Peptides against a protein of PDB entry 4N78. Designs and how they scored, part 245

Target 1, 186 residues: chain A of PDB entry 4N78
Amino acid sequence: HFQVICRLLGYQGIAVVMEELLKVVKSLLQGTILQYVKTLMEVMPKICRLPRHEYGSPGILEFFHHQLKDIVEYAELKTVCFQNLREVGNAILFCLLIEQSLSLEEVCDLLHAAPFQNILPRVHVKEGERLDAKMKRLESKYAPLHLVPLIERLGTPQQIAIAREGDLLTKERLCCGLSMFEVILT
Target 2, 155 residues: chain B of PDB entry 4N78
Amino acid sequence: MAELQMLLEEEIPGGRRALFDSYTNLERVADYCENNYIQSADKQRALEETKAYTTQSLASVAYLINTLANNVLQMLDIQASQLRRMESSINHISQTVDIHKEKVARREIGILTTNKNTSRTHKIIAPANLERPVRYIRKPIDYTILDDIGHGVKW

## One batch from the design tools (peptide; made by RFdiffusion4, then SolubleMPNN)

Design b2_p24_8_s1 (from b2_p24_8, 14 letters changed)
Fold by OpenDDE base, seed 2:
Structure b2_p24_8_s1 (fold): chain B 186 residues (1-186), chain C 155 residues (1-155), chain A 24 residues (1-24)
Amino acid sequence: as target 1 above (186 residues)
Amino acid sequence: as target 2 above (155 residues)
Amino acid sequence: MSPFGLDEARAERLKQEEEDRKLL
């Protein structure tokens, strides 16, 4: 699903969705969640000491239940605050999954374009073969596929300009050094 | 442009008119040949004359048709070339617009990105002494050692 | 210039973050 969304929206659509999600998250955090956190801090026991281990696990649990009774009985905490936290969590997860899906799509594009851009993978060398000789053979084999040099040789000045710009846009991807998710976490 | 205009406005219409005039002339030649054959005492000579006029007339019509056909073909070739050039120009504009749109979209999403802090993955320098994998001797976990640790229900 | 306009975009974002921080 996320891959399809990435393909459908493209960079522009993803940007719009991410911006709106950031606004929603900011609104939830600075508004409702902050208000509930302040209220919870006010009702929080000022002194919560660790009970004696002699009470056992049930007694310790009962102690904390008693100390936190006002918080546990706060109905709006479950219905509103936790719902808003779930929405924030879902938004974060959505952003993460979108970025991952976009990165996969970009990597696929880079891999598909690589032979046309003189980007060749390091080939496995069997014992006794020279890596350099094998790479040179590979380069020579794919040299006729290099799009920009071909267009520079055969194309009009306008076609050359478009080809160079297209090549640049093909090489530069977010996955090469940019993260949207890191921006969301700050 | 001038060549196409000449073909459309002068050569092709002129060729069509010439062909029409040739038709009218052929009718006159036919009438002449018929009358000449009827009136001539030498039917063999009249027939040979008719054959000559027919051959000449057919040759002239064939020439006119061929010339007209070639002019039409030339016109179509010029038009096809113009359409190809127009298509190329439209494609160029379209590609330029698409590249521009892509650049705008990339700037928009770029605002929402930060540099991946490639934290220098501290080369986990594998300690030079690979501690020999201590053969995981499956010692049966004696869970009874934990029997005295915690307030578990003594059965 | 990177097609993603990173330098200008970062400058604007930093400015916005600073403004938002002053409002809190």
Scores: peptide ipSAE 0.041, ipTM 0.755, DockQ to the pose 0.253
Fold by OpenDDE base, seed 5:
Structure b2_p24_8_s1 (fold): chain B 186 residues (1-186), chain C 155 residues (1-155), chain A 24 residues (1-24)
Amino acid sequence: as target 1 above (186 residues)
Amino acid sequence: as target 2 above (155 residues)
Amino acid sequence: MSPFGLDEARAERLKQEEEDRKLL
């Protein structure tokens, strides 16, 4: 699903969705969640010491239940605050999965474009084969596919400009050095 | 442009008119040949004359058809060339617009990105002695180590 | 210029972060 979303939205659509999700997360954090956290801080016991081990597990549980009684009885915490936290969590996960899916699409694009951009993979050299000779043969094999040099030789000035811009856009991808998810976490 | 206009307005209509006129002339020639053959005392001469007129008429019609066909083909070639030039221009504009849109989209998403912190992964220098992969023996987690940590019940 | 406008985008984000930090 996320791959399909990335393909359908493209960079622009993903940007818009991410911006809106950031706004939603910000609104949830600075609004409802912040207010509940403040309220919880006010009702939180100022001194909560670990009970003695002599009370056993049941006694310790009862102690904490008594200390946190006001928090546990706060019905809105479960219904509203935890739901908002779930929404924030879902938004974060959504952003992560979108970025991962986008990175996969970008890598695929880079791999598909590589033969046309004179980006040759390292060829496995069998014992006794010269790497240089094999690489030269590979370069010669793919030389006719080099799009920009081909258009520079045969194309109009306008076609050359478009080809160069297209080549640049093909080479530069977010996955090469940029992260959206890191921005979302900060 | 002038050549295409001449073909459309003058040459092709003119060729069509010439073919129509040729049809009417062929009818006249046929009537003449029939009458000449009937009235002539020398049937052999009349036949040779009819043969000559028939050959000439067929050659004339063939020439007119060929000329008209060539003019139509030339017209179509000019139009096809114009369409190809127009298509090329439209494609160029379309590509320019698409590149521009892509640049805008990339700037928009770029605002939402930061540089990946490539933490210098310490080159895990593989220890020179590859310790034989110690068969992962699932040692049961001895939780008794935690018995002294905290206020847990020592049983 | 990088197609992603990284330098300008970073400058704008730094400005926005500074503004947000002033509001906090």
Scores: peptide ipSAE 0.045, ipTM 0.750, DockQ to the pose 0.238
Fold by OpenDDE base, seed 1:
Structure b2_p24_8_s1 (fold): chain B 186 residues (1-186), chain C 155 residues (1-155), chain A 24 residues (1-24)
Amino acid sequence: as target 1 above (186 residues)
Amino acid sequence: as target 2 above (155 residues)
Amino acid sequence: MSPFGLDEARAERLKQEEEDRKLL
């Protein structure tokens, strides 16, 4: 699903969705969640000392349950605050999955373009073969596929300009050094 | 452009008119040959004259058709070339627009990105004193240590 | 200049984040 979303939306659509999600998350955090956190801080016991271990695990649990009774019984916490936290969590996960899916699509695009851009994979050398000789043979094999040099030789000035711009856009991808998810986490 | 205009406005219409005029002239020639054959005392001479006019008329029509056909073909070739050039121009504009849209989209998404922190894998400097791996001696957990902790009902 | 203004876009974002932080 996320791959299909990435293909359909492209960079523009993903940017719009991410911006709107960030707005929603910001609104939830600064609004409802902040208000509940403030309220919770006010009702939190000022002094919560660890009970003596002699009360055993059940007694300690009852002690904390009693001290936190007002918080646990706050019905709106479960219905509203936790729902908002779930929405924030879902938004974060959505952003992560979109970025991962986008990165996969970008890598696929880079791999498909590589033969046309003189980007050759490191070839596995069998024992006894020179890596350099094999790479030169590979370069020679794919040299006719180099799109920009081909267009520079045969194309009009306008076609050359478009080809260079297209080549640059193909090479520059977010996956090469950029992260959206890191921005969402800050 | 001038050549196409000349073909469309002058040569092809002129060729069509010439072909039409030739048709009307063929009718006149036919009438003449028929009347000449009927009125002539020398039927053999009249027949040979009719053959000559028929051959000349057919040759003339064939020439007019061939000329018109060639002009139409030339017109179509010029138009096809113009369409190809127009298509190429439209494609270049389309590609330019697409590149521009892509650049705009990349700027927008770029606002939402930061540089990947390549966490320099801090070389885990192995502490100089490799604490000898303390052989994890599995001491059996003696759960009886917990027997005295709690209000257990003494059965 | 980054070929597509990504650096400029980041700079604008950072400015906005700083402004937002001052408002909090």
Scores: peptide ipSAE 0.036, ipTM 0.748, DockQ to the pose 0.110; fails the geometry check
Fold by OpenDDE base, seed 3:
Structure b2_p24_8_s1 (fold): chain B 186 residues (1-186), chain C 155 residues (1-155), chain A 24 residues (1-24)
Amino acid sequence: as target 1 above (186 residues)
Amino acid sequence: as target 2 above (155 residues)
Amino acid sequence: MSPFGLDEARAERLKQEEEDRKLL
């Protein structure tokens, strides 16, 4: 699904969606969540010591339940605050999954373009074959597909300019060194 | 431009008119040949004359058809060339617009990006036991895992 | 110039962070 979304929206659509998600997250964090956090800080026990391990798990649980009674009884935490936290979490996960999906699409694009850009993979050499000879054969095989040199030889100045620009845009991808998710986490 | 205009406005219409006129002339020639054969005392001579006129008429019509056909072909070639030039121009504009849109889109998404911190600063907390630095064997990225994604180039 | 406008993006983020800091 995320791959389809990436293909459908492209860079432009992804940017718009991410920007709107960031606005929503910001609104949730600075608004409702912040207010609840402040309220929780006020009702939080000033001194909460770890009970002795001798009370066992049930006794420790009861101790914390008693200490946090005011928080546990705050019904709005479950209905509103936790829902907003889920929305923030979902937004973060959405951004992560979109970035991952986009990176996959970009890698695929790079791989598909590679033969046309004189970017050849390292060929697996079977025992007894020289890597250099195999690479040279591969280079020779794909030489006619090199788009920019072909257009530079046969094309108009305008076509050459477009080809060079297209070549650059094809090589430059987010996956090469950029992260959206890191921005979302800050 | 002038050549195409001449073909469209003068040569082709003129050739069509000439061909139409030749039809009416052929009818007159046929009538003449028939009457000449009937009235002539020398039927053999009249027949030879009819053959000559028939041959001449056929040659004339063939010439008119050939000339008209060549002019139509030439017109079509010029028009095809014009269409190819127009197509090339449209394609150039389209590509320019697409590149521009792509640049805009990339700038917009770029605002939402930062450089990947290559700081895999995993602080290698040197375990107290200096495990020998495992030489980072650059395993070639096996891209075969992507072969099933899209129209993978099977290498 | 990066096709993704990294310098502009960084400048815009810094501006936004400064604005957000003023609101806090």
Scores: peptide ipSAE 0.037, ipTM 0.745, DockQ to the pose 0.180

Design b2_p24_8_s2 (from b2_p24_8, 10 letters changed)
Fold by OpenDDE base, seed 2:
Structure b2_p24_8_s2 (fold): chain B 186 residues (1-186), chain C 155 residues (1-155), chain A 24 residues (1-24)
Amino acid sequence: as target 1 above (186 residues)
Amino acid sequence: as target 2 above (155 residues)
Amino acid sequence: MSPFGLDEARKEREEQEELDRKIL
């Protein structure tokens, strides 16, 4: 699903969705969640000491339940605050999954374009083969597919300009060094 | 441009008119040949004259048709070449616009990105002394050792 | 210049963060 969303929206659509999600998250955090956190901090017991281990696990649980009774009984915490936290969590997960899906798509595009852009993978060399000789052979094999040099030789100045810009846009991708998710976490 | 205009306005219409005129002339030649054959005492001479006029007339019409056909073909070739040039120009504009849109989109999403901190993961230098994998001897976990740890119900 | 406009984007973000800090 996320891969389809990435393909459908493209960079611009993803940017718009991410920006709006960030606004929503910011609104939730600075608004409702902040208000509830402030209220919870006011109601929080000022002194919460660890009970003696002699009370056992049930007694310790009852102790904390008693100390936090007002918080546990606060119905709006479960219905509103936790719901908003779920929405924030879902937004974060959505952003992560979109970035991952986009990165996969970009990597696929880079791999598909590689033969046309003089980007050759490191070839596995068997024992006794020279890496350099094998790479040169591979380069010579794919040399006719190099799009920019081909257009520079045969094309008009306008076609050459377009080919160079297209090549640049094909080579440069977000996955090469940029992260959206890190921005969301800040 | 001038060549195409000349073909459209002068050569092709002129060729069409010439064919119509030739039709009228062919009719006159036919009438002449018929009358000449009827009135002539030498039927063989009249027939040979008719053959000559027929051959000349057919050759003339064939030439006119060929000339007109070639002019039409030339017109179509010029138009096809113009269309190809227009298509190329439109494609160039389209590609330029698409590249521009892509650049705008990339700037927009770029605002929402930060550089990946490639934390140079310190190469965890594997300690030089790979401790020999101590052969994991599956000793049965004696859970009775835990019986004294915690408020477990002594059965 | 990277097609993603990283330098401009960084400046705009820094300006926005500074604005957000002034509002809080």
Scores: peptide ipSAE 0.048, ipTM 0.747, DockQ to the pose 0.253
Fold by OpenDDE base, seed 4:
Structure b2_p24_8_s2 (fold): chain B 186 residues (1-186), chain C 155 residues (1-155), chain A 24 residues (1-24)
Amino acid sequence: as target 1 above (186 residues)
Amino acid sequence: as target 2 above (155 residues)
Amino acid sequence: MSPFGLDEARKEREEQEELDRKIL
């Protein structure tokens, strides 16, 4: 589904969706969540020391349950605050999955374009084969497919310009060095 | 442009008119041949004259049709060439617009991106002794190590 | 110039972050 969304929206559509999601997340964080966090900080026990290990796991759990009883019984925390946190979490996950899906599509595009852009795959050298000879053979094999040099030789000036721009746009992708998810986390 | 205009405005309409006139003339020739055959004392001569006129008429019509057909074909070839040029121009504009749209879209999404922090992997200080790359001998995974883990049936 | 306008995008983001800091 996320791959289909990436294909349908393209860079522009993804940008718009991400921008709007960031606005929503910002609104949730700075609004309702912040208010509940402030309230929780006020009611939080000032001194919450680790109980002695001698009480065992059940006793420790009961201790914390007792210390946090007022917070746990706060009904609005479950209905509103946790819901908003789920929405933020879903937004973050959505952004992550979109970025991952986009990266996969971009990698596929790069791989498909590679033969036309003089990008050769890493050649496995068998024992006894010279890497250089195999690379030269591969270069010679794909040389006729190099689009930009071909158009530069046979094309009109306008076609050459378009081919160069298209080549540049094909080579430069977000997956090569950019992250949207890091921006969402800041 | 001038050639196409001449074909459309003069040659093709002229050829069509010539064919129409030829039709009316053929009718007159037919009437003449019929009357000549009826009135002539020498029926053999009249028949040979009729054959000659028929052959000439057929040749004339064939020539007119061929000329008109060639002019129409020439017109279509010129129009096809014009359409190809227009298509090329439209494609060029379309590609230019698409590249521009793509550049705009990339700028928009670029605002929402940051450089991937490649953690500087600590320069793996090459150990002073480059251990000779031990030829990776693919040892078959011995799955018998798992025979004692779980409810595996010892055969 | 990168098609993604990284330098411009960074500048615009820094300006927006500065604006957001002034509003908070």
Scores: peptide ipSAE 0.034, ipTM 0.753, DockQ to the pose 0.250
Fold by OpenDDE base, seed 1:
Structure b2_p24_8_s2 (fold): chain B 186 residues (1-186), chain C 155 residues (1-155), chain A 24 residues (1-24)
Amino acid sequence: as target 1 above (186 residues)
Amino acid sequence: as target 2 above (155 residues)
Amino acid sequence: MSPFGLDEARKEREEQEELDRKIL
């Protein structure tokens, strides 16, 4: 599903969705969640001492349950605050999954373009073969596919300009050095 | 442009008019040949003259049709070439617009990105003193250590 | 210039972060 979304939206659509999600997350964090956190801090016991270990695990649990009773019984915490936290969590996960899916699509695009851009994979060399000789054979094999040099030789100035620009846009991808998810986490 | 205009405005309409005029002239020639054959005492001569006029008329019409056909073909070739050039121009504009849109989109999404911090994994500097791996000796968990902890009824 | 406008994007983020710090 996320791959299909990435293909459908492209960079523009993903940017718009991410911006809106960031606005929603910011609104939730600075609004409702912040208000509930402030309220929770006010009702939090000022002094919560560790009970003596002599009470055993059940007694310690009961002690903390009693100290936190007002928080646990706060109905709005469960219905509103936790729901907002879930929405924030879902937004973060959505952003992560979109970035991962986009990175996969970009890698696929780079791999498909590679033969046309003189980007050759490192080939496995069998025992007794020289890597350099094999790479030169590959270069010679794919040389006729190099799009920009081909257009520079045969094309109009306008076609050459478009080809160079297209080549640049094809080579540069977010996955090469950029992260959206790191921005979302800051 | 000038050649196409000449074909459309002058040569092709002129060729069509010439064919129409030729049709009218053929009717006159036919009438002449018929009357000449009827009135002539020498029917053999009149027939040979009719054959000559028929051959000449057919050759003339064939020439006019061929000329008109060639002009129409030339017109179509020029128009096809113009359409191809127009298509190429439209495609060029379309590609330019698409590249521009892509650049805009990339700037917008770029605002939402940061450089991937390749945290150089700090070389785990092996502590200079490799503490000899203390052989994990599985000491059995002595649960009796917990016997004095809790409300257990000492029997 | 990177097609992603990284320098401009960085500046805009820094400005936005500064704005966000002033609101907090």
Scores: peptide ipSAE 0.047, ipTM 0.744, DockQ to the pose 0.220
Fold by OpenDDE base, seed 5:
Structure b2_p24_8_s2 (fold): chain B 186 residues (1-186), chain C 155 residues (1-155), chain A 24 residues (1-24)
Amino acid sequence: as target 1 above (186 residues)
Amino acid sequence: as target 2 above (155 residues)
Amino acid sequence: MSPFGLDEARKEREEQEELDRKIL
């Protein structure tokens, strides 16, 4: 699903969705969640010491239940605050999965473009084969597919300009050095 | 442009008119040949004359049709060439717009990105001594060590 | 110029962070 979303939205659509999610998260954090946290801080026992071990596990549990009674009985905590925290969590996970899916699509694009951009994988050399000779043979095999040099030789000035811009756009991808998720976590 | 206009306005209409006129002339020639054959005392000569006119008429019509056909084909070739040039121009504009849209989209998503922190993967220095894989003997976790930590009930 | 506008994006983020710090 996330791969399909990435393909459908493209960079622009993903940007819009991410911006809106950031706004939602910001609104939830600075609004409702902050208010509940402040309220919880106010009702939190100022002094909550560990009870003596002599009370046993049941007595210790009862002690904490008594100390936190007002918090436990706060019905809105479960229904509203935890729901908002779930929404924030879902938004974060969504952003992560989108970035991962986008990175996969970008890598696929880079791999598909590689033969046309003179980006050749390192070839496995069997015993007795020279790496240099094999690489040179591979380069020669794919040389006719080099799009930019081909267009520079045969194309119009306008086609050459478009090809160079397209080549640059094809080579530069977010996955090469950029992260959206790190921005979301900050 | 001038050549296409000449074909459309002059050559093709002219060729069509010539073909129509040829039809009328052929009718006259046919009437002449019929009358000549009926009236002539020398039927053999009249037949040879009819044969000559028929051959000439067929050649004339064939020439007119060929000329008209060639002009129509030339017109179509010029139009096809114009369409190809127009298509090329549209494609160029489309590609320019698409590149522009892509650049805008990349800037928009770019503002939401930061550089990946390449954590310096500490060079895993292979320990010089390959310690023989000590068979992991699962020592039972002695939880009694934790009995003195915290408020656990010492029974 | 990088297609992703990294320098501009960095500047805009720094400006936004500064704005957010002033609001907080």
Scores: peptide ipSAE 0.046, ipTM 0.746, DockQ to the pose 0.219; fails the geometry check

